# Designs tried in a protein design run: peptides against a protein of PDB entry 9GMZ. Part 199

Target 1, 343 residues: chain A of PDB entry 9GMZ
Amino acid sequence: TGFPLELLTRPATERLAYFENYTVAHPRLKEVYEILMRTIAEPAGASFIFVYGASGVGKTTLRLRVEQKLTELALPKLESDRARVPVVGIEAIAPESRYFNWKEYYTRALITLEEPLIDHKFDYGVRGISRDNFGKINVESKVVAPALRRALENALIHRHPDVFFVDEAQHFGKVASGYKLQDQLDCLKSLANMTGILHCLLGTYELLTFRNLSGQLSRRSVDIHFRRYCADSPEDVQAFKSVLLTFQQHLPLAETPNLVDHWEYFYERTLGCIGTLKDWLKRVLSDALDREATTITLKDLQKRALSVAQCQKMFKEIQEGERQLSETEADVQNLRSALGLGA

## One batch from the design tools (peptide; made by RFdiffusion4, then SolubleMPNN)

Design b2_p21_3_s3 (from b2_p21_3, 9 letters changed)
Fold by OpenDDE base, seed 2:
Structure b2_p21_3_s3 (fold): chain B 343 residues (1-343), chain A 21 residues (1-21)
Amino acid sequence: as target 1 above (343 residues)
Amino acid sequence: SKVYEVEDPAVPLHRPALLRR
């Protein structure tokens, strides 16, 4: 089934919004979603989940779908427990300085956790944290990071989310070398331990460097690799073509474009990353709607494609991440062999 | 070819139902 045909008579903004909100449940997204949902339900003493994969693979889409599902599943319980928040999700901001802004992190986390409409207002025990007339949290500039941490710890304990999501979590690793990066890991670990809240860090393959620095986190973490589709796998190629077929059916245009016949070009310019593909198609759809076009052409696609140089850079970053994971898998096998566990 | 009919998880990303309180 394609898009609702009624959209063809609707404003361009509504047609674009339909496609923006449309999510293809592609096989890898479904697989990672099921693993993540099971791990959140049964963390088995884990304090961290690491979800890593290429930029544009769909990690933010995964997060948003899990947040939605956890919220849906919690609704019946939230009627009786008005203090509970089922899930909290933030995006880690790239540090403008060589230092991670923990004050900003705690402030954003607290603002996100403490929705304006939450009935049960909590006293954080911290001067300079207030609510406005709309219930929105305001944090005064004088409030220091240790006080904001205590406020967040108390809020997380009181609200008891099933998981705390941090998207773009590789930004924790972009800070100063060696000891300072360990201190950041220890800070996150301490927050998870003090609150009893499971943390899920989503990021690029740069997150692996952060994960590997703490042998203690490795003992209490679950790893989820969100893989791209690979052109050397017939199954992955078929899945990628099926995604293209689905997107062509859900582009709210009068004439259905043939995207599938151009699958190699789409693969070349997305590296098998469905988020990159969706963002590309969104830009092309926006251009088509602005022109009141009946369809999209290969020329329209080419106008909004990533450059070959951008794709080559992205591919090198992917290959390095995939290599590091392959080495880790080999190291596990070597360890098993060295332990006398059969191959 | 199994066209994976992507079961439409088109549950619109409605803003978390928490905004309906």
Scores: peptide ipSAE 0.013, ipTM 0.491, DockQ to the pose 0.052
Fold by OpenDDE base, seed 3:
Structure b2_p21_3_s3 (fold): chain B 343 residues (1-343), chain A 21 residues (1-21)
Amino acid sequence: as target 1 above (343 residues)
Amino acid sequence: SKVYEVEDPAVPLHRPALLRR
């Protein structure tokens, strides 16, 4: 099983798009997907889900697959409830300033929630929010963040998504003071509480700072660790090699490259992160297609690899996140032991 | 049919190929 051979006669853009749209159901992605889907279906009074893991582990792929599945599951209900949106997903933008731009966040959330094809126009009760002739939400510059928040609260209540996804959610944490970070968390918590909509924040290990600052969020949050593959685990190495084999079969090239034989080099330059691997292969495939190459070589891989310095930086960030989690797990065990609850 | 334009269309999720032992 591989790519459709007909792609070899198609334009480079179609060949690249095939690979871009190709997703490997690797074990960690499947595990986290199943946990996340179960948690969304049965939140048990949780207001937040935190999905944290290394940059490039595949959190965006996870989000998109969950969004797809929630949409599929909602289709029969959407025929009768035309106002409902099954899921909403937004990516948080890194603030240019030391301050998170709530106005932009609320605007983007409203635009995402209010798809042009929704027949049921909702009046937000906010002056300066309108739909254009194409059904796209327009927000006038005069609309202030508190008004946009009220509009989003009303829209979330009316559209009633099963979950609100915020990707790259560590960007909420890029605030110079712990006090301001708490204010951001309290703002998000208030939005979730006011709407009754479950929020899922996906991000790097920097998202753990959010968990630690709010003992009140921890009581109403579910944590999901999206782990990378570890080279010290034979099972993880086998899974990583299996992913390489799968990508090897799905690169739309005349000659199948041998990626698996280079698994250690792929691991060294991805740290076991499948998203990083896919993005690397996308860049290399694009270069190969531009050259009308029949295959990918080690030199082609090396040209688009992350530098050793980049990998060392990323690895330090991963190790710090993994350390914080291991310490937290040990603290839980120590607390249980101290309470006379068997370890 | 409300085609939710998931910007990324239905990204096929494929199982990894097993390395033949």
Scores: peptide ipSAE 0.021, ipTM 0.522, DockQ to the pose 0.045
Fold by OpenDDE base, seed 1:
Structure b2_p21_3_s3 (fold): chain B 343 residues (1-343), chain A 21 residues (1-21)
Amino acid sequence: as target 1 above (343 residues)
Amino acid sequence: SKVYEVEDPAVPLHRPALLRR
C-alpha cells in the first residue's frame, strides 16, 4: 500500500518526517539483518562482528533496525532486570586531529549507555563522573581517558548489553602509522575481553585493513559483507527496481512520480546503494514540499543528484573494496589448493 | 514487481529509549 493519504493535508514537516522514517526492507538488508541477528544470538565465542560495505549502502539503517528488534525482544526481561540495557549503539567521529580522541569516544559511549530514564543509578567508581538533575551523564574536564575507560568497562559489565555497536568504525583507521592502528585495535580487543561484551563494528571497506593487521582478531571475529546491488545481476536489477517502486508509492505527493522508468539514471547516481538513493529522494522531496509541488520531475532529480565526478570517485572506492574481498576469496582457494584440499 | 515494505514503517527508529515509558 502507499503512504497514508491524510498526509496530503498535513504540514510539509510531517510529510517529510514520514518519508524519513519510512524504511524499505529490501532483500540485501533482510539477508544481512538475519545474519547479524543470528550472530548476536549465537556468537560462538566471537568477540567482534565486522559489518562492511559501500558508503550509503544502508549500514546505519541496519544498525537501527537491529537495535530496535533487540530492544523489543528484551522488554519482558527488562521489567525484572531494570539495570540491564539490551543494546548500545554509537557513531565514531572522524578525528579533527591525527589522533583518535579516546576521551570523547568513552564519554559518548557512557552517555549513550547510561540513559537518563534508567532508574538504577550506577556508581562508576570514578571521581568527576556524575548524573545531573536530569539524569544525564556529566564528565568533568579533568577526568582522564584511562578513568573514562574504567567507567565504561564497569558500566558495560553492569548493564550487560547483548551487543555494542560502533558505526562509522573506519574512523579508528585514520591513524598516520600502522602501529597506532594496532594499538587502537588492541584497546578495543581489551575492552571486549574485560567486559565480555560482543562488539559490532560497522563501516566502509576501510574496515578490511583491520582484518589484515591482526590474525588474532580474525580468530574471534565474524565478518558480514553488506553488498550493494549490481547492474550485471538480473536479480539485483529487479530488486533495485522494486525499491524504486516502493519509494515511489511512499513519497507523500498528490501525484505519484514515475521513478521506475528512470531506474538506469537512479542506478548511475547511487551505484546500487539504497541509503544514497533514500537520501537523494529525501532532498528532492524537501524541495518539492517547499514549492508546494504536486509531483517530482526529472529536473528536480537532476538538481539534487550527486555529480558524475562524485559517482566516479565513490565507484573507484567500491571497486577497490570489492577487489580486496575477491582477492581474499581467491587466496582461500589458493591456500586450499596448496594444502592439497581439492578446489 | 515485488514491493519490499517494512511491516511498521511508522515506528520512529530514532528513540529506542522511549519504549520504556
Scores: peptide ipSAE 0.012, ipTM 0.491, DockQ to the pose 0.092
Fold by OpenDDE base, seed 4:
Structure b2_p21_3_s3 (fold): chain B 343 residues (1-343), chain A 21 residues (1-21)
Amino acid sequence: as target 1 above (343 residues)
Amino acid sequence: SKVYEVEDPAVPLHRPALLRR
C-alpha cells in the first residue's frame, strides 16, 4: 500500500509531514530495535547501553521509536503513577569550547525530563530551578553545573524513567585529553549509579573510543552495533532496494518515481545509510512540492545529493569504525581460541 | 527476505515493500 491518495489534494506542508513521519521498518532497524527494547526491559545489571553506527544509519529514528513504544507501554500505569516519566531522550551538543558544557547538558536533560504536563511537581533541592505558570522548567543563569546535576539526579530518581537516551553521544568524547574523557565517563557512570537509571548512549563509531576508555563500564554495558547495508552483501542490497521501493510508494506525488532502478546511485550517495537516504528524499520531495511537480526525476535527485567528496569522507570514517570493530571481534576470537573455547 | 514489521500501534514502522523476484 502506498501513501493515502487524498494527500495529493492536501497542502505541500501536510504532504511533506506525511513523508517525514513515515518510517520504514528495515531489517537492521528492526534488529537493533528488538535488542534495545529487550535490553531496556531486562538490563541484567547493565547501567549503560551503547548504540553505535555510521552517521545517518538511523540511530535517531531508533531512539524516537523506542521512546514512543516505552511511552505507550507505560500509559496505563502513568494514570496511577503521575510522578513517573517512562523515558527521556536528549541530544548531546558538540562543545563550542574545548570542554563539554555540562551545565547545558544537565539543563537540557532536566527540561526534557520535566514535561509541562507532569502533575506531580517536586522540589529539585536547588534554588533557581522553578516551573513557570505553564509548567515549563526555568533554570536561572546563576545555577551552577553541580547544582543542576543534583537537580537532574533528584528528577531522575523521582521520575524513574526506564531509560535515559543521549543521542550524538560521541560529543562527550570531543575533549582535548584522554583524562578529561575518563572524567566525563566517570561522571556519566556516577549519574547512572546514583540514580539507578539505565543510560543509552547513541553515537557514531567515535563512541567506541569513549566506550573503550572504561574497563569498568565494559562490565556494566551492553553494546549494540547498528550496521549500514553493505553492497557486497546480496541480502543487504536486496534490503536497500526494498527500502527504496517502499519510499517511492510513500512519496506523496501524482506519479510514482522509479527510485529502485537508480539503487546504485542511491547507494553511492548514502553508503547504505537509510537515515541519509530518507533525508535526501525529504529534500528532493520538498523541492518537488515547491514546484508543484508530479514526480521526482534523476536531475532532482542529483541536485540534492551529497557530493562525491562528502561521500568519500563519510566512507573513510565508516571504514575506520568498521575496521576497529573487526579488530575487536578478531581479538575476542583470538582470546577464545587461546582459552580453548574454540571459534 | 524476512519482512520485519515492528507493529508500533501509534506510529507503525512500515515494512519494506518486497521486491518481487
Scores: peptide ipSAE 0.021, ipTM 0.575, DockQ to the pose 0.055

Design b2_p21_3_s4 (from b2_p21_3, 8 letters changed)
Fold by OpenDDE base, seed 5:
Structure b2_p21_3_s4 (fold): chain B 343 residues (1-343), chain A 21 residues (1-21)
Amino acid sequence: as target 1 above (343 residues)
Amino acid sequence: SEVHEVEAPEVPLKRPALLRR
């Protein structure tokens, strides 16, 4: 199976949009998706879910897939409960200053939660929060962070989402000291406790610092490791080749490129991260469409590849994250053995 | 081992246009 052949007669923008919207349900994505969906359905008293893994592993794709599914599952109930929002997802932004911008975070959360098309308009009781003629939330510059927090708490209680997603959540950790990271986590914990809404933080292995700093969050959190594919595993290499085969069939070009024969080069420049692979192929496809090319070549791939220096940096960050997790797994096994529990 | 195509989700990940009722 492949892309719809009628796309070959469509504008380059439609062909590129097809590939951008195309998602491969690769084994690691499917595994993490099932764990995350189960955890959202049955939190078992958890207030947080941490989803961590390499940059470009596919965490944003996972989030969007879960948001879609939670929406689909809620549709029958949303006809009777017009105030409910089934899911809310935001991206955390790196602070320009040494401090996380909570005002910006609460503003983005409110704007995302309060979609223009919600029939049931809620008054937040906060002066300087309004809706325009299209129902879009507007927040005046004079509104302070504590007032925005109260507005978000009230909105989350009223809309009652099954989960609140925060993508790129490692940006909460971009503070001048580890102590300030604890304050950020205590602030998020308070928001989750006050609203009764489950929070899911998605990010890089920098999220492991959150787990290590807050023993109280660890008792009320579920951890999900979104692993990359490893070249030392025959099964992971086979899965990575299957992803390349799938992508080559879904590139809307007149001639199907042979990506699978170049799997080692794709692995070298993606480190087994499927999001990095998709973004690379998207750049190469865009260049091919701009040239009205019938296919893509190894030279086209090389032109848009990450540099060896970028890959080496990314690989060091991955190895450190994988090491910290392996040490934690060994500590759990040692504790179980010391308790007389089998491995 | 044969390389197989991985299933795509039936519906492209469009942002849930929930409220375009």
Scores: peptide ipSAE 0.026, ipTM 0.610, DockQ to the pose 0.068
Fold by OpenDDE base, seed 1:
Structure b2_p21_3_s4 (fold): chain B 343 residues (1-343), chain A 21 residues (1-21)
Amino acid sequence: as target 1 above (343 residues)
Amino acid sequence: SEVHEVEAPEVPLKRPALLRR
């Protein structure tokens, strides 16, 4: 089933917005979604969930789907518990300085948790945190990071989210020294312990560094690998082609482009990452709509493709992440063999 | 193997509307 044909008579902005809001429920996204939802429902004493995978694999799409589902499941309970927030999700910002800005992190987390329209406004016990006339949280510049942390701890305890999401969480690791990375993890661990709230960190393979730094975090964490599609797997190639077919049918153009016949070129320039594929197709669709084109061509695709040099860089980063995971799997097998447990 | 359409999730990713609570 394709896009609604009435979109062909709509403005280019509505046609583009349709495709932007369209999500393919591809096999790897479904699998990781089910694992993540199950882990949130039954954390089994875990304080952290790590979701790692290639840039552009679809981690933000996963987060947004889980946030939506947790919100939908909580709606009946929220009628009686008006103070509760079912889920909170933020994106970590890349530090402009050599140091992660905790003040900004706590401010953004607090603003996101404290929705303007939430009943039962909480007193954070911190001077310089207020709500404006629209109920939006305002944080005065004089409020220091330790005070914002206490306000966030109190807000998390009062709002009782089932999970706290941090997207782009590799930005916690962008510190000038290994010691500072441990301090960042200890801060997050302390926040999770003080609040009792499960934290889910989504990010690139740079999150594997977090896993390796603390044996105590490893005992209280669940790891979820959001894999790309691999060209060496016939099943993964078939899934990738099926995603191309689905996007092909959902591009709001007068003539359905043949994307599937170009699957190798799409694979070469996305490395099996569906988010990268969607973003590429969005750029190409925007260009086609601006030209009032009936379809998209290979030349249109080539104009908006990542360069070979960009793909080579991204592939090297993926290979390093996949290698680190494969070494961990080999260590498990070596441990099993050394214990006399059959493979 | 035949290429098939991947199931779209029924609900478009609407940004969670500000829950009027």
Scores: peptide ipSAE 0.031, ipTM 0.622, DockQ to the pose 0.076; fails the geometry check
Fold by OpenDDE base, seed 4:
Structure b2_p21_3_s4 (fold): chain B 343 residues (1-343), chain A 21 residues (1-21)
Amino acid sequence: as target 1 above (343 residues)
Amino acid sequence: SEVHEVEAPEVPLKRPALLRR
């Protein structure tokens, strides 16, 4: 099944939006989705879920799919419980300063949680937090981070989401000189404990530092590794090619491009990361639509590819993360063997 | 935005027609 052929007569903006909204349910995404959905449904006393993997592996796509599904599942109950929000998801911002901006984080979280369509408005107990005439949250600049935290805690308790997502969560690791990453973890842990809300942190392999620093978080966390596709695995190569085949069928162009025959080049420039692949194809599609082209060529792909130097840098970061995980797995295995638990 | 999830077809990779250089 391909794109709706009617799109060929539609504006370039609609054709691009179709592809942007299109998601390939590739094996790794399905696997991680199922694990994450199950863990959210049955957290078993966990207060945190860590989803880590390469940049561009598809973590944001995973989050958005889970948010959609949790919303759909909650809709029948939300008719009776108009105070509830089923899920909240934010992206942690890279601080411009040498430290994570908690004020901005709490503000964004509160604004996202308190959508305008919520009928049950409550007082956050904080001066300078209000709703406008459209029900949108306004936070005055005078509101300090500790007050915003209390407002967010109260909002999370009142709205009772099944999970609170934080994408790009490695940005919590950006601490000022003299501050410990542990203090950031203790802050997050306190927020989860005070609200009773399950937190899911999605990020790069830099999230592994969070796992190692907090022996208390490790007891109350579930870890999910969102793996890339590896070229040394025939199954992973086949899965990657199937993704290319699916994308080529869903590019709203008059002539279906052959992406699959160039799979090695796609792999070289994406490192097996489907998000990176999709973003590359979006750029190429946009360029093709701007030219009113009937298809995309290898030259069009090359024009929008990541440079070899970018890929080499990204690959080193991936290899370091995969190495750290492999060492951790080996340490677990060594511990099991030393305990007389079979390998 | 409605995210359309399409299962990656288990379709045997028939060699599609070459991207024109």
Scores: peptide ipSAE 0.028, ipTM 0.499, DockQ to the pose 0.179
Fold by OpenDDE base, seed 2:
Structure b2_p21_3_s4 (fold): chain B 343 residues (1-343), chain A 21 residues (1-21)
Amino acid sequence: as target 1 above (343 residues)
Amino acid sequence: SEVHEVEAPEVPLKRPALLRR
């Protein structure tokens, strides 16, 4: 079923917003969603979930869908437990300096956890944390990172979310190598342990460095690989074509563009990453709506495509991540064989 | 192999504003 035909009479802003809000439940997204939802429901003593995959694979879409579902499932319980927050989701920001800004991280986490409309106001026990007249958290500049951490620990315990999401979590690793990176991991581990809250770190293949640095984190972590679609798999090619078909039916244009016939070009410029594909189509749709165009042409697509040089760079980063995972799978098989466990 | 439409989730991704408390 395509887009609502009534959208053709609506403003360009509403037509664009429809497509922006539209999500294709593609096979890899469904698979990772089910694994993640199951792992959140039954963490089996895990303190961490790592979700890693290519940039633009759809990790943020996955997070937002899980946040929505956890909120929906919690609604009946939230009537009786007004203090509870079902889920917390933040984005880790790339550090401007050689030091991760833990103060900013804790502040953002507190602001996100402590929604203005939450009835049950919490006392953080920290001077310089207040609520304004609208219930918004204000953190004074004088509040130090250790005090903000204690406030966040207390808030997480009191609000008891099912999971704490950190998107773009590779940004923890960009600041320091070796000992300082271990200290950051130990800081996150301590936060998860002190609060009893499951942490889900979503990011690029750079998250594999975190997995390898702490043999103690690996014992208490679940790994979820959010794979791209691969052109060497007939099933993945078919799934990618099905995504293109779905998007072409949900572009609010008078004439349905034929995206499927150009699947190889879409694959070349997205590397099988559906988020990259959606963002490309959004840019092209915006341009088409600005021109009051009836359809999208190949020329319109080419104008907003990633360059070959950008795709080559992204592909090298993907290949390195996929290689590291394949080596880890081979190491597990070698370990099993060495233990006399059949391959 | 026939190309089929992929099922969309029924609900648009609105940021869950916990605002309905």
Scores: peptide ipSAE 0.028, ipTM 0.666, DockQ to the pose 0.077

